# Peptides against a protein of PDB entry 8PQO, part 53

Target 1, 252 residues: chain A of PDB entry 8PQO
Amino acid sequence: VLLKEYRVILPVSVDEYQVGQLYSVAEASKNETGGGEGVEVLVNEPYEKDGEKGQYTHKIYHLQSKVPTFVRMLAPEGALNIHEKAWNAYPYCRTVITNEYMKEDFLIKIETWHKPDLGTQENVHKLEPEAWKHVEAVYIDIADRSQVLSKDYKAEEDPAKFKSIKTGRGPLGPNWKQELVNQKDCPYMCAYKLVTVKFKWWGLQNKVENFIHKQERRLFTNFHRQLFCWLDKWVDLTMDDIRRMEEETKRQ

## One batch from the design tools (peptide; aimed at target 1 I110)

Design b1_p24_7_s4 (made by RFdiffusion4, then SolubleMPNN; from b1_p24_7, 15 letters changed)
Fold by OpenDDE base, seed 4:
Structure b1_p24_7_s4 (fold): chain B 252 residues (1-252), chain A 24 residues (1-24)
Amino acid sequence: as target 1 above (252 residues)
Amino acid sequence: SLKELLLKILLDSVLTYLNRNPLN
C-alpha cells in the first residue's frame, strides 16, 4: 500500500472551484466519444454517514471499447470493468476504484478535502498517527513547468503565462503562493487529495503503486492547470448554470 | 509472461478510467 497526499493550491475560492471543477471535467470529456458509453450506474442516491451528507454513486465502467484491441481480445472476464464508488459531499469527496478481476488485490482510493488555505493543514483526512507517518505530502505547483511533461505542455494551459481578464488573476510567477497571501482580494484554496493505492501482487507491489501515483500526479497537475487557465470561461457561471449544462449534455 | 500480460491489461484499464474521470 502506498499513500500520498497531493496538495494542489489554486488562486480560487472553494466555492469557485466547485464550478470550475465541474466545468473543466465537462470540457475534458468533450473529446471522449460515446457520452457515457460503457458506464453503468448501479446506485445513485443520497447518503448520510457519520455526519457526512452527500450523494453516493456506484458505477461500473465497461472499458472494452476504450482500450486497445489487443487488450480487449486478451482480457479475462471482468478485467476491463472498473467499479467506481463515490461519495460526493463537496467540499469533501471520496472515490474508491476497484477491478472485478483483481478483487481485493487492487484498490485506488482518492479522498479529497477542499480547504480555503495554502496547503498547510496536516492530516486533514484524520488518519491514525501510524498511518499518517507513512503518507508523503506532495505539493503540486500548477505554475511550475518542470512538473509538466513536455508532451502534456500547452502554452494556452500554462498558468505562468495566463492572465485572467475577468478576475485579474495570473500570471503565476515563481513566488505566486507567497504573493497570494498578501493579496486579500484574491481567494485561494488547496485540494488535499489523499491517494491510496493498493496492489498486492508479490514482486510488483511497489512498482505498480508508484506507477499509478505517477499517473495520478500527472493527471492532477494537468487538470488543475487547465482549470485555472479556463478561469474566464467558468468564473461567471453559477452552479445552476453548470447543472443546466450537464442536463443539456445528457440529452445529447 | 501471463503475469505481465495481466498487469498490462489492468494498467491500461485503470489509466483509461483515470483519464476519463479527472474529477477524482
Scores: peptide ipSAE 0.516, ipTM 0.928, DockQ to the pose 0.714
OpenDDE base, seeds 1, 2, 3, 5: peptide ipSAE 0.503, 0.510, 0.503, 0.511; ipTM 0.927, 0.927, 0.925, 0.927

Design b1_p24_8 (made by RFdiffusion4)
Pose (drawn by RFdiffusion4):
Structure b1_p24_8 (pose): chain A 252 residues (1-252), chain P 24 residues (1-24)
Amino acid sequence: as target 1 above (252 residues)
Amino acid sequence: SESVEKAVIFYVISKLMEERLKMF
């Protein structure tokens, strides 16, 4: 099983990231026809354990209505049921994604620490030493064009070409992280996203784990580029504003 | 039967990547 820590250094604060990430998930999914239908909340409750106080959820995403009929007929029972178990104690969160048919043999786990630093902490997740020694640290720079697939590139989602009206932040050059250390004002943070991918069937552990990690790096990069370029849309929102927009979207 | 099962699982995993953003 392969583990990688993706460190996403951002010119926002940790407080700001919480609102921005919630807004961005909702906004990026605004054009998807077929969003919200098929989402099933099994469990939604508070939890507390040794310093980590938060909210636990168990949700199922039914994909039966979103795939062609032959896929629904051919799919082994439960293969189209995606389970997500989430522990949200921001600035810490853990999510576990499984498939009902694959049980625990296909698993994607993301454990994230959101810290007010420039991604300089080592083993921020406090792994056992030997296990930590086998974790590759992967840095994601949202200003670096070379880290974006050409088919994914969108000028309107390029931090190198965006300046915030409300904050004046951006555009981001190759030295933006250096100018953060030499700066006393603009906030910054790093999301330490430790990703574990497990695929135990058919001897395809390596191929699937690698494919998933490449796709997770691509998604983390595109997502956080979008998040920064949308700074004017969400930076003035509070958490109460986010919860209100959630209840609003709940009516339908 | 075995080949069909594997192909469907692979398709589901790919579909998950399209839906992955909702699980952030």

Design b1_p24_8_s1 (made by RFdiffusion4, then SolubleMPNN; from b1_p24_8, 16 letters changed)
Fold by OpenDDE base, seed 5:
Structure b1_p24_8_s1 (fold): chain B 252 residues (1-252), chain A 24 residues (1-24)
Amino acid sequence: as target 1 above (252 residues)
Amino acid sequence: DEEVKLAIILEVLNLYLKVRLKFL
């Protein structure tokens, strides 16, 4: 098992982020081919547990149509199905990812707290001390081009170049996080994303777990760069606007 | 056999990571 806590600092408020995240997910989805084919929603319902209230979803991603023919032919039964269970109680979220073939030998868990700070809180997910000492804290800097793969880089999604017309935020220079402390008119937050990866195959555990973490980090980095650079598109939207947009999309 | 299975699983995970951002 390999645990890392990714801390993504953003020059937005926790309230702004709620809108921005939903918008950016929707916008990013439009840019991807294949749409929702193969996604089955088993459960989508409100939940309440231990004082936590939110929306619970259980989705199955049937990836048979998205893999090459030879992969589909060779894949063991259940190997091409991913189960995603998600508890969305913003500003807290939890996602658990499993695979039918791998059973207990594979798990990805992503737990996120969104806090109005600069990523300075320790053990925000309240792990046992023995577990917490094994968690690596990884800071994602959305302005750092060196953290972005060349194939993922787009100039229009570069926080170091972007200037928000509506808010005046950006571009983000090398010391932007330190400067935020002195810039009292600019809100900031941190997404604390605790990622737990379990891959129990002997001899491959560390390799695969590290690989998965690398992919998650890449995803978080690219997504939040987009979120910031799309600020002018979503900053004036309300949660009600987002809900209406989602409803309209579901009707299509 | 195990190597092929591993490759398949990793491909599935990569695909999932791409697809999950298509949905809330």
Scores: peptide ipSAE 0.354, ipTM 0.862, DockQ to the pose 0.508
OpenDDE base, seeds 1, 2, 3, 4: peptide ipSAE 0.170, 0.345, 0.350, 0.341; ipTM 0.695, 0.862, 0.870, 0.861; seed 4 fails the geometry check

Design b1_p24_8_s2 (made by RFdiffusion4, then SolubleMPNN; from b1_p24_8, 16 letters changed)
Fold by OpenDDE base, seed 2:
Structure b1_p24_8_s2 (fold): chain B 252 residues (1-252), chain A 24 residues (1-24)
Amino acid sequence: as target 1 above (252 residues)
Amino acid sequence: DKELELEVLLFVLEKLLEIRHKFL
């Protein structure tokens, strides 16, 4: 088991982020998957559990059409089906990712708190001390190009170049976080993403767990760079606008 | 063959970058 807490600081408010996240997920999905091909929604309903109230979703990602023929031919039954169970009680979210073939031998859990701070809280997820001492805190700086793979880099998604017309935010220079503290009119938040990765195959735990963390970090980095650079596209939207857009997409 | 299965799994896991989590 390998735990890391990724801290993503953004020059947006917690309330703004809720809209931006949903917009950016939808937009990125359209760009990469053709609008969600291969995604099956099994459950989408309100939930209330242990004082937590929000929306629960269970999705299956069928990857048969997303992998080369040789992968599809060699993949064991169920290996190309990824289950995502998500609990959205914003500003708290939890996502659990499993695979039909690996079952208990594979787990990715992502627990996120969105806080109106600069990533300064320790153990925001309230882990036991014994567990917390094994958690590595990893700061993701969306303005740092060195954290982005060359193949992922797009100039139009570079926070160091982007200037929001609607808000005046950006571009983000090397010291943008320090400068943000002195800007009373600019909101900020941190997404504290505790990622738990479990892979139980003997001799392969470290390799696979580190690989998954590398992919998750890459995903978080690229996603939040997009979220910020798409600010002018979503900042004027309301949650009602997002809900309407989602419903319209379901009807198509 | 676990090695072959591993390669398949790793390839599948890379595709997670193309499939955004609902709540990252």
Scores: peptide ipSAE 0.345, ipTM 0.879, DockQ to the pose 0.595
OpenDDE base, seeds 1, 3, 4, 5: peptide ipSAE 0.322, 0.331, 0.340, 0.335; ipTM 0.872, 0.871, 0.873, 0.876; seed 1 fails the geometry check

Design b1_p24_8_s3 (made by RFdiffusion4, then SolubleMPNN; from b1_p24_8, 15 letters changed)
Fold by OpenDDE base, seed 5:
Structure b1_p24_8_s3 (fold): chain B 252 residues (1-252), chain A 24 residues (1-24)
Amino acid sequence: as target 1 above (252 residues)
Amino acid sequence: SKELELAIILFVLELLLKERLRFL
């Protein structure tokens, strides 16, 4: 089992981020080809548990149509079905990812707190001390080009180049986080994303767990670079506007 | 084989990231 807490600092408020995140998911979806086939929503309902209230979703990603034919033919039964259970109680969110074939040998859990700080809180997810001492804190800097793969880089999604017309935020220089402390009118937040990865095949645990973390980090980095660079597109949107976009996206 | 299964699962996980980005 490998745990890392990714801390993504953004020059937006927690309230702004709620809109921006939903917009960016919808916008990113529009940019993808292949439609929405293969995603089955088993459950989508409100939940209340241990004082936590939000929306629970259970999705199955049937990836048979997304893989080459030879992969589909050779894949073990259930290997191409991924289950995602999500508890969205913004500013808290939890996602659990499992696979029908791997069963207990595979787990990805992502727990996120969104806080109005600069990523300075320790153990925001309230782990036991013995567990917390094994968590690596990883700071994602959305302005750091070196954290972006060349194949993922787009100039229009570079926070170091982007200037928000509506808010005046950006471009983000190398010391933008330190400078932010002195900018009273610029809000900031941190997404604390505790990622737990379990892959229990003997001799392959560390390799695969690190691989998955690398992919998660890549996802978080690219997504939040987009989120910031799309600021002018979403900062004035209402939640009703976002819900309309989500409904349109689901129809793809 | 175990190696083939590993290759498949890793490939599937990479594809999953794209799908989650679209529908998460």
Scores: peptide ipSAE 0.343, ipTM 0.875, DockQ to the pose 0.578
OpenDDE base, seeds 1, 2, 3, 4: peptide ipSAE 0.336, 0.335, 0.335, 0.332; ipTM 0.877, 0.877, 0.877, 0.876; seed 1 fails the geometry check

Design b1_p24_8_s4 (made by RFdiffusion4, then SolubleMPNN; from b1_p24_8, 17 letters changed)
Fold by OpenDDE base, seed 2:
Structure b1_p24_8_s4 (fold): chain B 252 residues (1-252), chain A 24 residues (1-24)
Amino acid sequence: as target 1 above (252 residues)
Amino acid sequence: DEKLKLEIILKVLELLFKIRLKFL
């Protein structure tokens, strides 16, 4: 088992982020070829559990048509079906990813708290001390180009170049976080993303668990760079606007 | 055998994360 807490600091408020996240997910989906092919939404409904109230989604990623031929031929039954269960009770979110074949031997869990701070809280997810001591804290700086793969880099999604016309935020220089503290009118938040990865196959555990974390970090980095650089597109939208847009998309 | 097994796993995971990017 490999645990890391990714801390993503953004010059937006917790309330703004709720809109920006939903917008950016939708926008990123539109930009990808093939749309939602191979993704089945089994459940999308409100839930209330253990004092937590939000939206529950259950998706299945069917990978059979998208993997190389040799993978499709050699993969066991159920191995190419990935389940994603997500509980969105913003500002708290939880995602659990499992596989039909591996069952208890494979788990990716992502638990996120969105807090109005600069990533300074320790153990925000309230783990037991014995568990917390094994968690590596990883800071993602959306302005740091060195954290971005060359193949992922786009100038129009570079926070170090982008300036919001509507808010005046950006560009983000090397010391943007320190400068932000002195700007009374600029909101900030941190997404604390505790990622638990389990891959219980001897000889492959460390390689696979580290690979998954590398992919998660890449995803979080690219997504939040986009979210910030798309600020002018979503900052004036309300949650009602987002809900209306989602409903309109479902009707098409 | 283990090399092939790892290759298969990594290909599946790469694809998963490519698709998930559309929803995160």
Scores: peptide ipSAE 0.644, ipTM 0.947, DockQ to the pose 0.503
OpenDDE base, seeds 1, 3, 4, 5: peptide ipSAE 0.635, 0.643, 0.638, 0.633; ipTM 0.942, 0.946, 0.944, 0.942; seeds 1, 3 fail the geometry check

## One batch from the design tools (peptide; aimed at target 1 Q21 V25 H224)

Design b1_p25_1 (made by RFdiffusion4)
Pose (drawn by RFdiffusion4):
Structure b1_p25_1 (pose): chain A 252 residues (1-252), chain P 25 residues (1-25)
Amino acid sequence: as target 1 above (252 residues)
Amino acid sequence: LLAFQAFLLAVVLWGYLYIRPYILD
């Protein structure tokens, strides 16, 4: 099983990231016809354990209505049921994704620490030493064009071409992280996203784990580029504004 | 058997990537 820590250094604060991430998830999913239908909340409750106080949820995403009929007929029972178990104690969160048919043999776990630093902490998740020694640290720079697939590139989602009206932040050059250390004002943070991918069937552990990690890097990069370029849309929102927009979207 | 396993794999991987925009992490 392969583990990688993706460190996403951002010119926002940790407080700002919480609102911006919630807004971005909802906004990026605004054009998807077929969003929200098929989402099932099994469990939604508070939890507390040894310093980590938060909200636990168990949700199921039914994909039967979103695939061709033949896929629904051919799919083994439960293969189209995606389970997400989430522990949200921001600035820490853990999510575990499984497939009902694959049980625990297919698993994607993301454990994230959101810290007000420049990604300089080591083993921020406090792994056992030997296990930590086998974790590759992967840095995601949202200003680096070379880290974006050309088919994914969109000028309107390029931090190198965006300046915030409300904050004046951006555009981001190759030295933006250096200018953060030499700066006393603009906030910054790093999301330490430790990703574990497990695929135990058919001897395809390596191929699937690698494919999933490459796709997770691509998604982390595109998502956070979008997040920064949308700074004017969400930077003035509070958490109460976010919860209100959630209840609003709940009516339908 | 091989065709079945390839199809299932595609469904499993696609399923995850399809819901990925809705995962808060």

Design b1_p25_1_s1 (made by RFdiffusion4, then SolubleMPNN; from b1_p25_1, 15 letters changed)
Fold by OpenDDE base, seed 1:
Structure b1_p25_1_s1 (fold): chain B 252 residues (1-252), chain A 25 residues (1-25)
Amino acid sequence: as target 1 above (252 residues)
Amino acid sequence: EEEEKEFLLKILLDGYLTIAPRIVF
C-alpha cells in the first residue's frame, strides 16, 4: 500500500472550483475520442451517512474498445471492467476504483477535501498518527512547466501565459503562491487529494503502486492546468448549465 | 510472466485514464 497526499493550490474559491471541476471533466470527456463510450451507470442516487450528504454513483467502465486487440483476446473475464464508486459530498469527495478480475488485490482510492487555504493543513483527512507519518505530501504547482511532460504541454493550457479576461487572474509567475497571501482580492483554495494505491500481486506491488501514483500526479497536474486556463469558459456558468453539459457528454 | 502482467496493467490503466477523467475528483 502506498499513500500520498497531493496538494493542489489554485487561485479560485471553493465555490468556483465546484463549477470549474465539473465543467473541466465534461469538457475533457468531450475532447477524447469515444468520450463516454463504454460507460455504464449502475447507480446514481443521493446518500446520507454520518452527517455527510451527497450523490453516490456506481459506474462500470468497459475498456474492451480502449485496449489493443491482443489484450482484448487474452484478457480474463472481467479484467477489462473497471468499477468506479464515487461519493460526491462537495467540498468532500471520495472515489474508489476496483477491477472485477483483480478483486481485493487492486484498489485506488482518492479522497479529496477542498479547503479555502494555501495547503497548510496537516492530516486534513484525519488519519491515525501511525498512518499519517507514512504519507508523503506532494505539492503540485500548476504554473511550474518542469512538472509537465513535453508531450502533454500546450501553450493554451499554460497558467504562466494565461490571463483571465473575466476575472483578471493570471498569468501565474514563479512566486504566484507566495503572492496570493498578499492579494486579498483574489480567492484561493487547496485540493487535498489523499490517494491510496493497493496492489497485492507478488513481485509487482511497488512497481505498480508507484506507476499509478505517477499517472495520478500527471493527471492532476494537467487537469488543473486546464481548469485554470478554462476559467473564462466556466466562471459564469450555473449548476444547471453544468447538468446540461453532463447530459450531452453522456450521449456521445 | 511478471513483465507480461506489468505490460498488461499499464495498458489497462492507460485505457482507464483515457475514458475516466472523473478520477480527478
Scores: peptide ipSAE 0.182, ipTM 0.801, DockQ to the pose 0.573
OpenDDE base, seeds 2, 3, 4, 5: peptide ipSAE 0.152, 0.156, 0.163, 0.165; ipTM 0.786, 0.792, 0.801, 0.797

Design b1_p25_1_s2 (made by RFdiffusion4, then SolubleMPNN; from b1_p25_1, 16 letters changed)
Fold by OpenDDE base, seed 5:
Structure b1_p25_1_s2 (fold): chain B 252 residues (1-252), chain A 25 residues (1-25)
Amino acid sequence: as target 1 above (252 residues)
Amino acid sequence: DKERKEFLLNILLNGYLTIMPRVVF
């Protein structure tokens, strides 16, 4: 088991981020994965547990259409089905990813708190001290081009070049985070993403767990660069606008 | 056995990479 807490600081408010995240997820998913193909929604309902109120979703990603024919023919039953269980109680979210074939041998859990700070809170997810001791904190700087793979880099998604017309935020210089505290008109937040990866196959645990973390870091970096650079597209939207957009998308 | 495990691992990892942008987090 390998745990890391990724801290992503953004020059947006927690309230703004709720809209921006949903917009950006919708936009990114359309562009990269071919819409909703192969996604089955088993459950989508409100939940309440221990004072936590939100939306629970259970989705199955059927990968059969995303792999070559020979893979589909050779894959054992359940190997191409990935389950996502998500508890969305913004500003808190929890997602658990499993595979039918791997069962307990594979798990990815992503727990996120969105806080109006600069990533300074320790153990925001309230882990036991012994567990927290083994968590690596990883700061993601969306303005740092060196954290972006060349193949992922797009100038229109570079926070160091982007300036929001609607808000005036950006471009983000090398010391943008330190400068935020002096800019009373610029809100800021941190997404604390605790990622737990478990892979139990002997001899491959460390390799696979580290690989997955590398991919998560890549995803979080690129996603939040996009989120910021798309600020003018979503900053004037409301949650009601987002809900309407989601409903319209489901009908198409 | 080893070859089969590598094959399955490849399926799993590539599969997850494919869906990552759609995952709620």
Scores: peptide ipSAE 0.495, ipTM 0.924, DockQ to the pose 0.781
OpenDDE base, seeds 1, 2, 3, 4: peptide ipSAE 0.426, 0.470, 0.382, 0.450; ipTM 0.909, 0.920, 0.896, 0.914; seed 1 fails the geometry check

Design b1_p25_1_s3 (made by RFdiffusion4, then SolubleMPNN; from b1_p25_1, 16 letters changed)
Fold by OpenDDE base, seed 3:
Parts: sequence; structure tokens; C-alpha cells
Structure b1_p25_1_s3 (fold): chain B 252 residues (1-252), chain A 25 residues (1-25)
Amino acid sequence: as target 1 above (252 residues)
Amino acid sequence: EEKEKEFLLEILLNGYLTIAPRVVF
């Protein structure tokens, strides 16, 4: 088991982020070649459990059409189905990713708290001390180009170059976080993403767990760079606007 | 068998990442 807490600081409020996140997910999904093909939504309903209230979704990602034919023919039953269960009780969210074939030998859990701070809270997910001492805190700086792979880099998604016309935020220089505390009217937040990766196949545990963390970090970095650089596109949107966009994405 | 499992994992994980830019909302 490998745990890391990724802390993503953004010059937006917790309330703004809710809109921006949904917009960016919808927009990014449109831009992907898959276009939602192979995604089956089994459940999408409100939930209330143990004082937590939000929206529960259960999706299956069918990868049969996304892999080579020979892999599809040889793969064990259920091996190409990824289950994603998500509990969205914003500002708290939880996502659990499993696979039908690997069962309990494979788990990715992502728990996120969105807080109006600069990533200074320790153990925001309230882990036991014994567990918390094994968690690596990883700060993602969306303005740091060195954290972005060359193949992922796009100038139009570079927070160090973007300036929001609607809000005046950006560009984010090398010391933007330090400067942010002195800007009275600029909101800020941190997404605390605790990622738990468990993979039990002998000989592959460390390799796969580290690989998954590397991919998650890459995903978080690129996504939040996009989220910020798309600020002018979503900052004035309502939740109803977001819902319409999501429906359009499903049809494409 | 391990090579097959490793190959399957690589394809599976890459495939999943290409379908959804899944950031917990």
C-alpha cells in the first residue's frame, strides 16, 4: 500500500472551484478521443450516509474497444472493466476504483478535501497517527513548468502565461503563492487529495503502485493547470450551465 | 504469466486514463 497526499493550491475560492471542476471535467472529456465511449453509468443518485450527504455515482469503464484486438481476445473475463464509485459531498469527495478481475488485489482510493487555505493543514483526512506518518505530502505547483511533461505541455494551458480578463488573476509567477497572501481580494484554496494505492500481485506491487501515483500526479497537475487557464470560460457559469454542457458531452 | 499480467496492467491503466480525465469532483 502506498499513500500520498497531493496538495494543489489554486487562486480560486472553494465555491468557485466547484463550478470550475465540473466545467473542466466536461471540457476535458470532450477533447479526449474516447468521448465517453465505453462508459456505462450504473448509478447516479443522491445519498445520505453517516452524516455525509451528496451525489453517488457508479460507472463502469469498458476498455474492450480501447485495447488491441489480441488483448481483448486473451484478457480474462472482467479484466477490461474498471469500476469507479464516487461520492461527491463537496467540499469532500471520495472515489474508489476497482477492477472485476483483480478484485481485492487492486484498489485506488482518492479522497479530497477542498479547504480555503494554502495547503497548511496536516492530516486533514484524520488518519490514525500510525497511518499518517507513512503519508508523503506532495505539493503540486500549477505554475511550475518543470512538473509538466513535455508531451503534456501546452502554452494555452500554462498558468505562468495566462491572465484572466474577468478576474484579473494571473499570470502566476515563481513566487505566486507567497504573493497571494498579500493580495486581499484574491481568493485561494487547496485541494487535499489523499491517494491510496493498493496492488497485491507478487513482484509487481511497488512498480504498479508507484506507476499509478505517477499517473495520478500527472493527471492532477494537467487538470488543474487547465482549470485555472479556463477560468474566464467557467467563472460566470451557473450549475445549470454546467449540466447542459455535460449533456452535450454525452451526446458527442 | 507475469509478463502477461504486467502487459495487461499497462494497457488497462493507460486505457482507463485515456477515457476519462478523472479528477474527483
Scores: peptide ipSAE 0.160, ipTM 0.789, DockQ to the pose 0.578
OpenDDE base, seeds 1, 2, 4, 5: peptide ipSAE 0.163, 0.153, 0.153, 0.174; ipTM 0.791, 0.783, 0.786, 0.794; seeds 1, 2, 4, 5 fail the geometry check

Design b1_p25_1_s4 (made by RFdiffusion4, then SolubleMPNN; from b1_p25_1, 15 letters changed)
Fold by OpenDDE base, seed 4:
Structure b1_p25_1_s4 (fold): chain B 252 residues (1-252), chain A 25 residues (1-25)
Amino acid sequence: as target 1 above (252 residues)
Amino acid sequence: SKELKEFLLKIILDGYLTIAPRIVW
């Protein structure tokens, strides 16, 4: 088991982020080839549990058409079906990813708290001390070009170049986080993403767990760079606007 | 083989990541 807590600091409020997140997911999905294809929604319903209230979704991602033929030929039954169970109780979210073939030998859990701070809270997910001591805190700097793969880099999605016309936020220089503290009018938040990766196959545990973390970090980095650089597109939107946008996207 | 399994797993995971913009959760 490998646990890391990714802390993504953004110059937006927790409330703004909710809109921006949904918008950015929708936009990113449109831009990805095969976005939504092979996705089966089994459950999509409100839930209430232990004082947590939100939306529960269970999706199956059928990867048969998304992998090379040789992978389809070699993959055991169920191996190409990924189950995603998600509890969205913003500002808290939890996602559990499993696989039909690997069963208990494979788990990705992503638990996110969105807090109006600069990533200074320790153990925001309230892990036991023994577990917490093994968690690596990883700060993602959306302005740091070195954290972005060359193949993922887009100039229009570079926070170091972007300036929001509507809000005046950006560009984010090398010391933007320090400067943010002095900018009383600029909101900020941190997404604390605790990622638990479990892969029990002998000889592959460390490699696969590290690989998954690498991919998650990449995803988080790219997504939040987009979210910030698209600020002017979503900052004036309401949740109702987002809902309409989502409905329109479903019709395509 | 171990190497093949690792390779296949990476492809599967990459495939998942391409269709699952799941940051919303």
Scores: peptide ipSAE 0.258, ipTM 0.855, DockQ to the pose 0.560
OpenDDE base, seeds 1, 2, 3, 5: peptide ipSAE 0.257, 0.256, 0.258, 0.256; ipTM 0.848, 0.850, 0.851, 0.851; seed 2 fails the geometry check

Design b1_p25_2 (made by RFdiffusion4)
Pose (drawn by RFdiffusion4):
Structure b1_p25_2 (pose): chain A 252 residues (1-252), chain P 25 residues (1-25)
Amino acid sequence: as target 1 above (252 residues)
Amino acid sequence: SLMPGKLEVLKEIIFLIITKHLEEN
């Protein structure tokens, strides 16, 4: 099983990231016809354990209505049921994604620490030493064009070409992280996203784990580029504004 | 909620699962 820590250094505060990430998930999914239908909340409750106080949820995403009929007929029982178990104690969160048919043999776990630093902490997740020694640290720079697939590139989602009206932040150059250390004002943070991918069937552990990690890096990059370029849309929102928009979207 | 773009990636795994289940049968 392969583990990688993706460090996403951002010119926002930790407080700002919480609102921005929630807004961005909802906004990026605004054009998807077929969003919300098939989402099942099994469990939604508070939890508390040794300093981590938060909200636990168990959700199922039924994909039967979103795939071709032949896929629904051919799919082994439960293969189209995606389970997501989430522990949200921001600035810490853990999510575990499984498939009902694959049980625990296919698993994607993301454990994230959101810290007000420049991604300089080591083993922020406090792994056992030997296990930590086998974790690759991967840095995601949202200003670096070379880290974006050409088919994914969109000028309107390029931090190198965006300046915030409300904050004046951006555009981001190759020295933006250096100018953060030399700066006393603009906030910054790093999301330490430790990703574990497990695929135990058919001896395809390595191939699937690598494919998933490459796709996770691509998604983390594109998502956070979008998040920064949307700073004017969400930076003035509070958490109460977010919860209100959630209830609003709940009516339908 | 799931992060945007994850469903497309998971569907690729689902297609792999379906293919392997058909080969076993």

